Peptides against a protein of PDB entry 5YCA. Designs and how they scored, part 93

Target 1, 132 residues: chain A of PDB entry 5YCA
Amino acid sequence: RSLPAERNPLYKDDTLDHTPLIPKCRAQVIEFPDGPATFVRLKCTNPESKVPHFLMRMAKDSSISATSMFRSAFPKATQEEEDLEMRWIRDNLNPIEDKRVAGLWVPPADALALAKDYSMTPFINALLEASS

## One batch from the design tools (peptide; made by RFdiffusion4, then SolubleMPNN)

Design b2_p20_4_s1 (from b2_p20_4, 7 letters changed)
Fold by OpenDDE base, seed 2:
Structure b2_p20_4_s1 (fold): chain B 132 residues (1-132), chain A 20 residues (1-20)
Amino acid sequence: as target 1 above (132 residues)
Amino acid sequence: LELSEEERELERLSGVKFAK
């Protein structure tokens, strides 16, 4: 697969310690027709554009939004590039289905695999370790 | 159910959409 050429400079170093990011995560309870669900979010601001983006985790099963990861990592990606990556994820990873949310969501192991590809490992580690 | 302002902002800034 071909990932977009330009990556968010926030993710320039995949080897950074993730622990300082853990307390930056926030839990949010969202009410759905069949009851509440908690999401954990991490605000990631592009240091050049100053545009913020939230990475998202479902608290209970730790599923991570691959859509959110991709859009954060590749702010200049075309829709075609996103579509190609999402198809790749469907074909090669193990996305889950949750009727409460749109986009592709993947289990922790898959999220970390994507994080390596997108150079987001510290951020995904922090998101996974954060309390809900 | 309707999205709160905070939830709408979360959708905008994450690319995730919630089915409420």
Scores: peptide ipSAE 0.702, ipTM 0.944, DockQ to the pose 0.905
Fold by OpenDDE base, seed 3:
Structure b2_p20_4_s1 (fold): chain B 132 residues (1-132), chain A 20 residues (1-20)
Amino acid sequence: as target 1 above (132 residues)
Amino acid sequence: LELSEEERELERLSGVKFAK
């Protein structure tokens, strides 16, 4: 597959220690028609543009938003590039379906595989380890 | 259900849409 050419400079080093990021995560309860659900979010700010983006985890099953990961990693990606990557994820990984949320969500192991490809492993590790 | 301002901001800054 072909990933976008320009990546968020926040993710220039995939080998950084993730532990300092853990306390930066925040839990948020969202009320749905069938009851509340908790999400864990991590604010990731592009150090050049200063534009923030939130990575998202469903607290209960630790599913991670692949859509959010992609958009954070590739802020200048076209819709066509995103669609191509989302199709690749559907074909090669194990995305889950949850009626409460849009976009593609993947289990922890798949999220870490994507994180390696997007050079954002420390951020996904922190998001997964954070308490809810 | 209506989204709060905080939830709307989360949608905007994450790319995730909540079905409420």
Scores: peptide ipSAE 0.699, ipTM 0.943, DockQ to the pose 0.908
Fold by OpenDDE base, seed 1:
Structure b2_p20_4_s1 (fold): chain B 132 residues (1-132), chain A 20 residues (1-20)
Amino acid sequence: as target 1 above (132 residues)
Amino acid sequence: LELSEEERELERLSGVKFAK
């Protein structure tokens, strides 16, 4: 598959140590009709544009928002490019379905696979290891 | 349920949407 041409310069080095990012994650409880659920978020700021974006994890099952990953990695992507990637994820990975959230959410192994493709491995590792 | 300001901001800055 093809990914958008321009990537967030924050993710220029996929080999960085992820551990310093762990304490930067924050947990947030969100109330749903069926009860509360905790999400873990990691603020990722594009060093050029200074635009922040949050990566998101469901605390309990560690599902990670592929939508958030894509939008963070490819800030200039078109909607068509996003749709294409999301379709690819549906067809090739194992996204979960949770009625409480929209977008595509993937289990940890799939998130790490995407992270490799998007050059986001340290950030996803940190997000997965953060406490909630 | 209504989204709080904090939750709306999270939606905006993450691209996710919560079904409340």
Scores: peptide ipSAE 0.701, ipTM 0.943, DockQ to the pose 0.896
Fold by OpenDDE base, seed 4:
Structure b2_p20_4_s1 (fold): chain B 132 residues (1-132), chain A 20 residues (1-20)
Amino acid sequence: as target 1 above (132 residues)
Amino acid sequence: LELSEEERELERLSGVKFAK
């Protein structure tokens, strides 16, 4: 597969210690028709554009939004590039289905695989370790 | 159910959409 050419400079170093990011995560309860669900979010700000983006985790099963990861990593990606990557994820990883949320969500192991590809491992590790 | 302003902002800044 072909990932977008330009990557968020926030993710220039995939080897950084993730622990300082853990306390930056926040839990948020969202009310749905069948009851509440908790999400954990991590605010990631592009150091050049200063545009913030949230990475998202479902607290209970630790599913991570691949959509949020991709859009954070590749802020100038075209819709075609996103669609191609999402199709690749469907074909090669193990996305889950949850009617409460749109986009592609993947289990922790798949999220970490994507994180390696997108050079955002510290951020996903922090998101996974944060309390809810 | 309606999205709060905070939830709408989260949708905007994450790309996630909640089905409420």
Scores: peptide ipSAE 0.701, ipTM 0.944, DockQ to the pose 0.904

Design b2_p20_4_s2 (from b2_p20_4, 6 letters changed)
Fold by OpenDDE base, seed 2:
Structure b2_p20_4_s2 (fold): chain B 132 residues (1-132), chain A 20 residues (1-20)
Amino acid sequence: as target 1 above (132 residues)
Amino acid sequence: LELTEEEREIERESGVVFKK
């Protein structure tokens, strides 16, 4: 598949140690009509544009927002490019469904596969290891 | 349920939408 040409320079090195990022993650309890659910977020700031973006994990089952990953990795992507990637994920990975969230969410193994493709491995590892 | 200010920030800066 084709991914957008320009990637967030924050993710220039996929081999970085992820452990320093773990304490930067934050857990947040969000109230829903059927009860509370905890999410873990990691704030990722583009070092050039200074625009922040949150990577998102559902604490309980460790599902990761593929939407958040894509938008963080490819800040200049078109809507068409995003739609194509999300369709690819649906067709090739194992996204989950959760009534509390929109967008495309994937289990940890799939998140790590995407992380490799997007050069975000340290950040996704940290997000997955963070406490909730 | 209404979004808190913090939740609105998360949505704006993540692309996630919380269905409340």
Scores: peptide ipSAE 0.721, ipTM 0.952, DockQ to the pose 0.906
Fold by OpenDDE base, seed 4:
Structure b2_p20_4_s2 (fold): chain B 132 residues (1-132), chain A 20 residues (1-20)
Amino acid sequence: as target 1 above (132 residues)
Amino acid sequence: LELTEEEREIERESGVVFKK
């Protein structure tokens, strides 16, 4: 697969300690027709554009939004590039289905695999370790 | 169910869509 050429400079160093990011995560209960569900989010701000982006985790099963990861990592990606990556994820990883959310969501192991590809491992580790 | 203001912000700045 071909990932977009330009990556969010926030993710320039994949080896950073993730622990300082854990307190920056926030849990939120969201009400759905069939009941409440808790999500954990981490606000990630592009240091150049100053545009914030939320990384998202479903608290119950720790599924991570691959869509959010991709859009955060590649802020200038085209829709075609995103579609290509999402298809790759469907074909090569193990995305889950949840009626409460749209986009692609992947289990923790797959999220960490993507994080390595996108150079955002510290952020995904923090998101996974955060309390809900 | 309607999205709260905070939920709308999350959707706008994450790409996630909550099916409510």
Scores: peptide ipSAE 0.721, ipTM 0.952, DockQ to the pose 0.931
Fold by OpenDDE base, seed 3:
Structure b2_p20_4_s2 (fold): chain B 132 residues (1-132), chain A 20 residues (1-20)
Amino acid sequence: as target 1 above (132 residues)
Amino acid sequence: LELTEEEREIERESGVVFKK
């Protein structure tokens, strides 16, 4: 597959220690018609544009928003490029279905696979390790 | 259910949509 050409400079080094990012994660309880659910978010700011972006995890099963990952990694991606990547994820990985959320959400192993592709492994490791 | 201001911020700055 082909990923967008320009990547968020925040993710220039995939080898960084993730542990300093863990305390930056925040848990948030969100009320749904069938009851509350906890999400964990990590605010990631593009050091050049200063535009913030939240990476998102469902606390219960540790599913990660692939949509959020892609948009954070590729801030100048077109909708077409995003659609193509989401189709690739559906065809090649194992996204879950949850009635409380839209977009593509993937289990931890798939999230880490995407993280390698997007060069954002430290951030996904931190998001997965954070308490809820 | 309606989104709180914080939840709206999360949606705006993540691309996630909560089905409430």
Scores: peptide ipSAE 0.722, ipTM 0.952, DockQ to the pose 0.884
Fold by OpenDDE base, seed 5:
Structure b2_p20_4_s2 (fold): chain B 132 residues (1-132), chain A 20 residues (1-20)
Amino acid sequence: as target 1 above (132 residues)
Amino acid sequence: LELTEEEREIERESGVVFKK
């Protein structure tokens, strides 16, 4: 598959130590009709545009939002490019279904595979290791 | 259920939609 040409400069180095990012994560309980659920988020700011973007994890099963990852990694991507990638994820990875959220959410192993493709490994490692 | 201000910020800046 092909990914968008321009990537968020925040992710220029996929080999950085992730541990300093762990305490930057935040957990929050969100109330849903069927009860509360905890999410963990990591604010990632594009160093050029200064636009922040949240990476998102469901605390309990550690599912990660592939949608949030893609939009953070490729801020200039077209809707068509996003649709193509989401279709690829559905066809090639193992997205979960959760009635509380929209978009594609993937288990930790798939999130790390995407992180490698998007050059986001330190950020996804930190998000996965953060406490909830 | 209504979104809080912080939840609206998360949705806007993540692309996630919470089904509340």
Scores: peptide ipSAE 0.721, ipTM 0.952, DockQ to the pose 0.907

Design b2_p20_4_s3 (from b2_p20_4, 6 letters changed)
Fold by OpenDDE base, seed 5:
Structure b2_p20_4_s3 (fold): chain B 132 residues (1-132), chain A 20 residues (1-20)
Amino acid sequence: as target 1 above (132 residues)
Amino acid sequence: LELSEEEKELEKLSGVKFVK
């Protein structure tokens, strides 16, 4: 597959220690008709544009939003490029189904596979290790 | 259920859509 050409400069180094990012994560409870659910978020600010973006994890099963990852990694991607990547994820990984959320959400192992492709490994490791 | 202002902002800044 072909990923967008321009990547968020925040993710220039995939080898950095993730532990300093863990305390930067925040838990948020969201109410749904069937009851509350906790999400963990990590604020990721593009150092050049200063535009913030949140990475998202479902606290209980650690599912990660692939949509959020892609949009953070590739801020100038077209809708067509996103659609192609989401189709690839659907065809090659194991996205979950949860009626409370839209977009593609993937289990931890798949999230880490995407993180490697998007150069986001420290951020996804931190998001997965954060308390809720 | 309606989304709060904070939740709407989170949707905007994450690309996630919550279904209530």
Scores: peptide ipSAE 0.708, ipTM 0.946, DockQ to the pose 0.864
Fold by OpenDDE base, seed 1:
Structure b2_p20_4_s3 (fold): chain B 132 residues (1-132), chain A 20 residues (1-20)
Amino acid sequence: as target 1 above (132 residues)
Amino acid sequence: LELSEEEKELEKLSGVKFVK
């Protein structure tokens, strides 16, 4: 598959130690009709544009938002490029189904696979290891 | 349920949409 040409310079080095990022994660409880759910978020700021973006994890089952990953990794991606990638994820990975959230959310192993493709491995590892 | 302003900001800054 083809990914967008320009990637967030924050993710220039996929080999960095993830542990310093763990304490930067924050939990947030969101109320839903059938009860509260906790999400863990990691603020990722593009060092050039200074635009922040949050990576998102469902605390309980550790599902990661592929949508948030993609948009963080590729800030200039078109909607068509995003749609293409999301279709690829549906066809090749194992996105979950949760009525409380839209977009594609994937289990940890799939998130790490995407992280490798997007050069986001340290950030996803940190997000997965953070407490909630 | 309505999204709080904080939640709306999170949606904006993450690309996630919450359904409630």
Scores: peptide ipSAE 0.710, ipTM 0.946, DockQ to the pose 0.865
Fold by OpenDDE base, seed 4:
Structure b2_p20_4_s3 (fold): chain B 132 residues (1-132), chain A 20 residues (1-20)
Amino acid sequence: as target 1 above (132 residues)
Amino acid sequence: LELSEEEKELEKLSGVKFVK
């Protein structure tokens, strides 16, 4: 597959220690018709543009939003590029299905695989380890 | 159920969409 050419400079180093990011995560309870669900979010600010973006995890099963990861990693990606990547994820990984959320959400192992491809490993590790 | 303003902001800043 072909990923977008320009990547968020926040993710220039995939080898950084993730532990300082853990306390930066925040939990948020969202009410749904069948009850509340907790999401964990990590604010990731592009150091160049200063535009913030939130990475998202469902607290209970630790599913991660691949859509949010992609948009954070590739802020100038076209819709076509996103569509291609989402199709690749559907074909090669194991996205879950949850009626409470749209977009693609993937299990922790798949999220870490994507994180490696997007150079986001410290951020995804922190998001997965954060309390909820 | 309706999304709160905070939740709408989260959708905007994350790219996720919640289905209520």
Scores: peptide ipSAE 0.711, ipTM 0.946, DockQ to the pose 0.831
Fold by OpenDDE base, seed 3:
Structure b2_p20_4_s3 (fold): chain B 132 residues (1-132), chain A 20 residues (1-20)
Amino acid sequence: as target 1 above (132 residues)
Amino acid sequence: LELSEEEKELEKLSGVKFVK
């Protein structure tokens, strides 16, 4: 597969310690017809553009939004590039199905695999370890 | 159910869409 050429400079170093990011995560309860669900979010600000983006985790089963990861990692990606990557994820990983959310959400192991490809490992580790 | 303003902002800033 072909990932976009330009990556968010926030993710230039995949080897950084993730622990300082853990307390930056926040839990948010969202009401749905069948009951409330908690999501954990991590604010990631592009140091060049100053544009913030939130990474998202479903608290209960730790599923993480691959869509949000991609858009944070590749802020200048085209819709075609995103569609191509999402198709690759469906074909090669194990996205879950949840009626409460759109886009692709993947289990922790798959999220970490994507994080390696996108150079986001510290941020995904922090998101997974955060309390809800 | 309608999304709150905070939830709408979260959708905007994350790219996630909630289905209510």
Scores: peptide ipSAE 0.708, ipTM 0.946, DockQ to the pose 0.865

Design b2_p20_4_s4 (from b2_p20_4, 7 letters changed)
Fold by OpenDDE base, seed 3:
Structure b2_p20_4_s4 (fold): chain B 132 residues (1-132), chain A 20 residues (1-20)
Amino acid sequence: as target 1 above (132 residues)
Amino acid sequence: LELTEEERELERESGVVFAK
């Protein structure tokens, strides 16, 4: 597959220690028609543009938003490039259907596979280890 | 139902949309 050419400079080094990022995560309870659900989020700011994006995890089953990962990693991506990547994820990984949220969500193992491709492994490890 | 200001902030900053 073809990923966007330019990546967020925040993710220039995929080998960094993730543990300092764990306390940066925050839990948030959101009310849905079927009851409350807890999400864990990690604020990631592009050091060049200063534009922030939140990486998102469902606390209950540790599903990660692949959409949030892609948008953080590729700040200049077109909608067409995003659509192509989301189709690739549907065809090659194991996305989870949740009627309460938009975007594409994947289990932890798939999230880590994407993290390697997007050079953001430390951030996904921290998001997965954070308490809710 | 409308989203709270906090939920709208999440949508803007994460690219994730919540459906209520």
Scores: peptide ipSAE 0.052, ipTM 0.667, DockQ to the pose 0.875
Fold by OpenDDE base, seed 5:
Structure b2_p20_4_s4 (fold): chain B 132 residues (1-132), chain A 20 residues (1-20)
Amino acid sequence: as target 1 above (132 residues)
Amino acid sequence: LELTEEERELERESGVVFAK
């Protein structure tokens, strides 16, 4: 597959220590028709454009939004590029189905695989380790 | 159901939509 050419400069170094990012994560309880669910989010701001994106984790099963990852990693990506990547994820990884939320969500192992591809490993590690 | 202001902001900045 092919990924967008330009990546968020926030992710220029995939080898950074993730631990300082852990306390930056925040838990949020969202009420749905079938009950409350807790999400953990990490605000990631593009240092150049100053546009923020929240990386998202479902606290209970640690599913992570691949959509949020992609949009944060590739701020200039087209919708077509996103659709292509999401289709690749569906075909090659193990996304979960949750009718309460849009976007494509993946289990932790898949999230880390994507993180490597997107150069987001420290951020996903922090998101996974953060308390809910 | 209507989203709260916080949820709307979360959707906007995350790209993730919460269905209610």
Scores: peptide ipSAE 0.054, ipTM 0.669, DockQ to the pose 0.918
Fold by OpenDDE base, seed 1:
Structure b2_p20_4_s4 (fold): chain B 132 residues (1-132), chain A 20 residues (1-20)
Amino acid sequence: as target 1 above (132 residues)
Amino acid sequence: LELTEEERELERESGVVFAK
C-alpha cells in the first residue's frame, strides 16, 4: 500500500528505547452509557509544528486506535489518504468493533505491525506497557 | 452526557471519538 509522503518528524527513529516514554502515558476514565472504561493516552507533539496528538489504548484489552496512530504519524495526510489506509486495515488486519468509540481500533499485535509501518514502534511499545 | 472539554480535545487531536 501507499502511505502519505510526509511523516511526523517525531517518528524519525524507530529504534529508540521506548522505556523513557512509559511514564509519559496517562490513564483516563471515561463514562459511557454502559459504565466507565479506562483509556491510556500518550501525548505526542510534532517537534516542528508543535501540534499534539494523543495515541490511545483501551486499558482493558489493550486495543489501540489506528486512527490516532495514522493522524499522529501523517500530519499532512488528506482525508482520502486516511480513508484508504483505514480500508487497508479493515481488509488486512483484525480491527475490533466498539460502538462507544469512533475510529478503527486494533489489537496489540496489529498495532505493533502498524507501528513498524509508521515508524512509531517506541511509542506504541510504551503505550502498551504503561499501567492503567 | 455531554463530553468533557478534555474528551473533546482528545477527539480533536487524536481522531478518537467517544460516544456517550
Scores: peptide ipSAE 0.058, ipTM 0.675, DockQ to the pose 0.935
Fold by OpenDDE base, seed 4:
Structure b2_p20_4_s4 (fold): chain B 132 residues (1-132), chain A 20 residues (1-20)
Amino acid sequence: as target 1 above (132 residues)
Amino acid sequence: LELTEEERELERESGVVFAK
């Protein structure tokens, strides 16, 4: 697959220690028709454009929004590029189905695989380790 | 059922859409 050419400079180094990011995560309870669910989010700001994006995790099963990862990593991606990547994820990884939320969500192992591809491993590790 | 402002903020800033 072909990933977008320009990547968020926030993710220039995927070897950084993730632990300082853990306390920056925040839990949020969202009400759904079948009851409340807790999400953990990490605010990621592009150091050049200053545009923020939130990485998202379902607290209960640690599913990560691949959509949030992609949009944070590739701020200038076209819709076609996003669609292509989401199709690749659907065909090659193990996305979950949850009618309560849009976007493509993947289990922790898949999220870490994507994080390696997107050079954002520290951020996903922090998101996964944060308390809810 | 309308989304809260907090949920709308999450949609804008994360790309995640919450369905109700």
Scores: peptide ipSAE 0.056, ipTM 0.675, DockQ to the pose 0.864

Design b2_p20_5_s1 (from b2_p20_5, 9 letters changed)
Fold by OpenDDE base, seed 3:
Structure b2_p20_5_s1 (fold): chain B 132 residues (1-132), chain A 20 residues (1-20)
Amino acid sequence: as target 1 above (132 residues)
Amino acid sequence: DPEFEALMRELAARAAERRR
């Protein structure tokens, strides 16, 4: 597959220690028509553009939004590039489409595989280890 | 975080659209 050429400079080093990021994660309850659900979120700000993106994990089953990962990693990606990557995820990983929240949600192992591809490993490790 | 809540509201709306 072909990933976008320009990546968020926040993710320039995939080998950084993730532990300092754990305290930056926050649990937040969101109300839905069928009841409340808890998400663990990590606000990631592009150091050049200053544009923030949220990485997010469902507390119940530890699923992580692959769509949010992609949008954070590739801030200049076109909709077509995103669509192509989401298709690849559907074909090669184990995503679910949650009824309540849009995007492709993947289990922890798949999230870490994507994190390696996107150079986001420290951030996803922190998100997975944070308490809910 | 109100920004996160706004994001989740948007994603919820998109999910509803997907269901037609």
Scores: peptide ipSAE 0.702, ipTM 0.937, DockQ to the pose 0.923
Fold by OpenDDE base, seed 5:
Structure b2_p20_5_s1 (fold): chain B 132 residues (1-132), chain A 20 residues (1-20)
Amino acid sequence: as target 1 above (132 residues)
Amino acid sequence: DPEFEALMRELAARAAERRR
């Protein structure tokens, strides 16, 4: 597969210690028609453009939004590039499409595989270790 | 966080569209 050429400079170093990011994660309850659900979120701001994106984990089953990872890592990606990557994820990983929230949600192991591809490993490790 | 709330509202709306 081909990933977009331009990556968010926030993710320039995949080898950094993730522990300083853990306290930056926040739990938040969201109300849905079928009841409340808790998400753990990490606000990631592009240091050059200053545009923020949220990485997010479902607190209950630790699913991570792969769509949000992609959009944060590749903020200038076209819809076609996103669709291509989401198709690859469907074909190669174990995503779910939640009934309540759009996007592809993947289990922790798949999230870490994507994080390696997107150079986001410290951020996803922090998101997975944060309390809810 | 109101920005996160707004994001989740949009994602919920998109999910609802799939159910129609």
Scores: peptide ipSAE 0.702, ipTM 0.937, DockQ to the pose 0.919
Fold by OpenDDE base, seed 1:
Structure b2_p20_5_s1 (fold): chain B 132 residues (1-132), chain A 20 residues (1-20)
Amino acid sequence: as target 1 above (132 residues)
Amino acid sequence: DPEFEALMRELAARAAERRR
């Protein structure tokens, strides 16, 4: 598959130690019509544009938003590029479409696979290890 | 984080639209 040409410079080095990022993750309860749910979030700011994006994990089943990963990794991606990647994820990974929250949510192993592709491994490792 | 809450509300709204 083809990923967008420009990547968020925050993710220039996929080999960094993830442990310093763990305490930067925060648990937050969100209220939905069917009840509350806890998410673990990591605020990731593009060092050049200063635009923040949130990476997020469902605390209950550790699913991670692939959509949020993509949007953070590829800030200049078109909607078409995003749609193509989301279709690829559907075809090649094991995403779920949560009834409460839009986007494709993937299990930890899939999230790490995507993280490798997007050069986000330290961030996703931290997000997965953080307490909820 | 209010920014995160706003994001989640937006995503929730999109999810609701999908169900209609």
Scores: peptide ipSAE 0.703, ipTM 0.937, DockQ to the pose 0.959
Fold by OpenDDE base, seed 4:
Structure b2_p20_5_s1 (fold): chain B 132 residues (1-132), chain A 20 residues (1-20)
Amino acid sequence: as target 1 above (132 residues)
Amino acid sequence: DPEFEALMRELAARAAERRR
């Protein structure tokens, strides 16, 4: 597959220690028609553009939003590029489409596979290890 | 975080549209 050419400079080094990012993660309860659900979120700001994106994990089953990962990693991606990547994820990983929240949500192992491709490993490790 | 809440409301709305 082909990923977008320009990547968020926040993710320039995939080998950094993730532990300092753990306390930056926050748990937040969101109300839905069928009841509340807790998400763990990490606010990631592009150091050049100063545009923030949230990475997010469902506290209950540790599913991570692949869509949010992609949008954070590739801020100038076209809709066509996003659609292509989401199709690849459907064909090659184990995503779910949650009834309550849009986007493709993937289990931890798949999230880490994507993180490697997007150079986001420290951020995803921190998100997975943070308490809810 | 109100920014996160706004994001989640948007994602919830999109999910609801998908169900219709």
Scores: peptide ipSAE 0.702, ipTM 0.937, DockQ to the pose 0.930

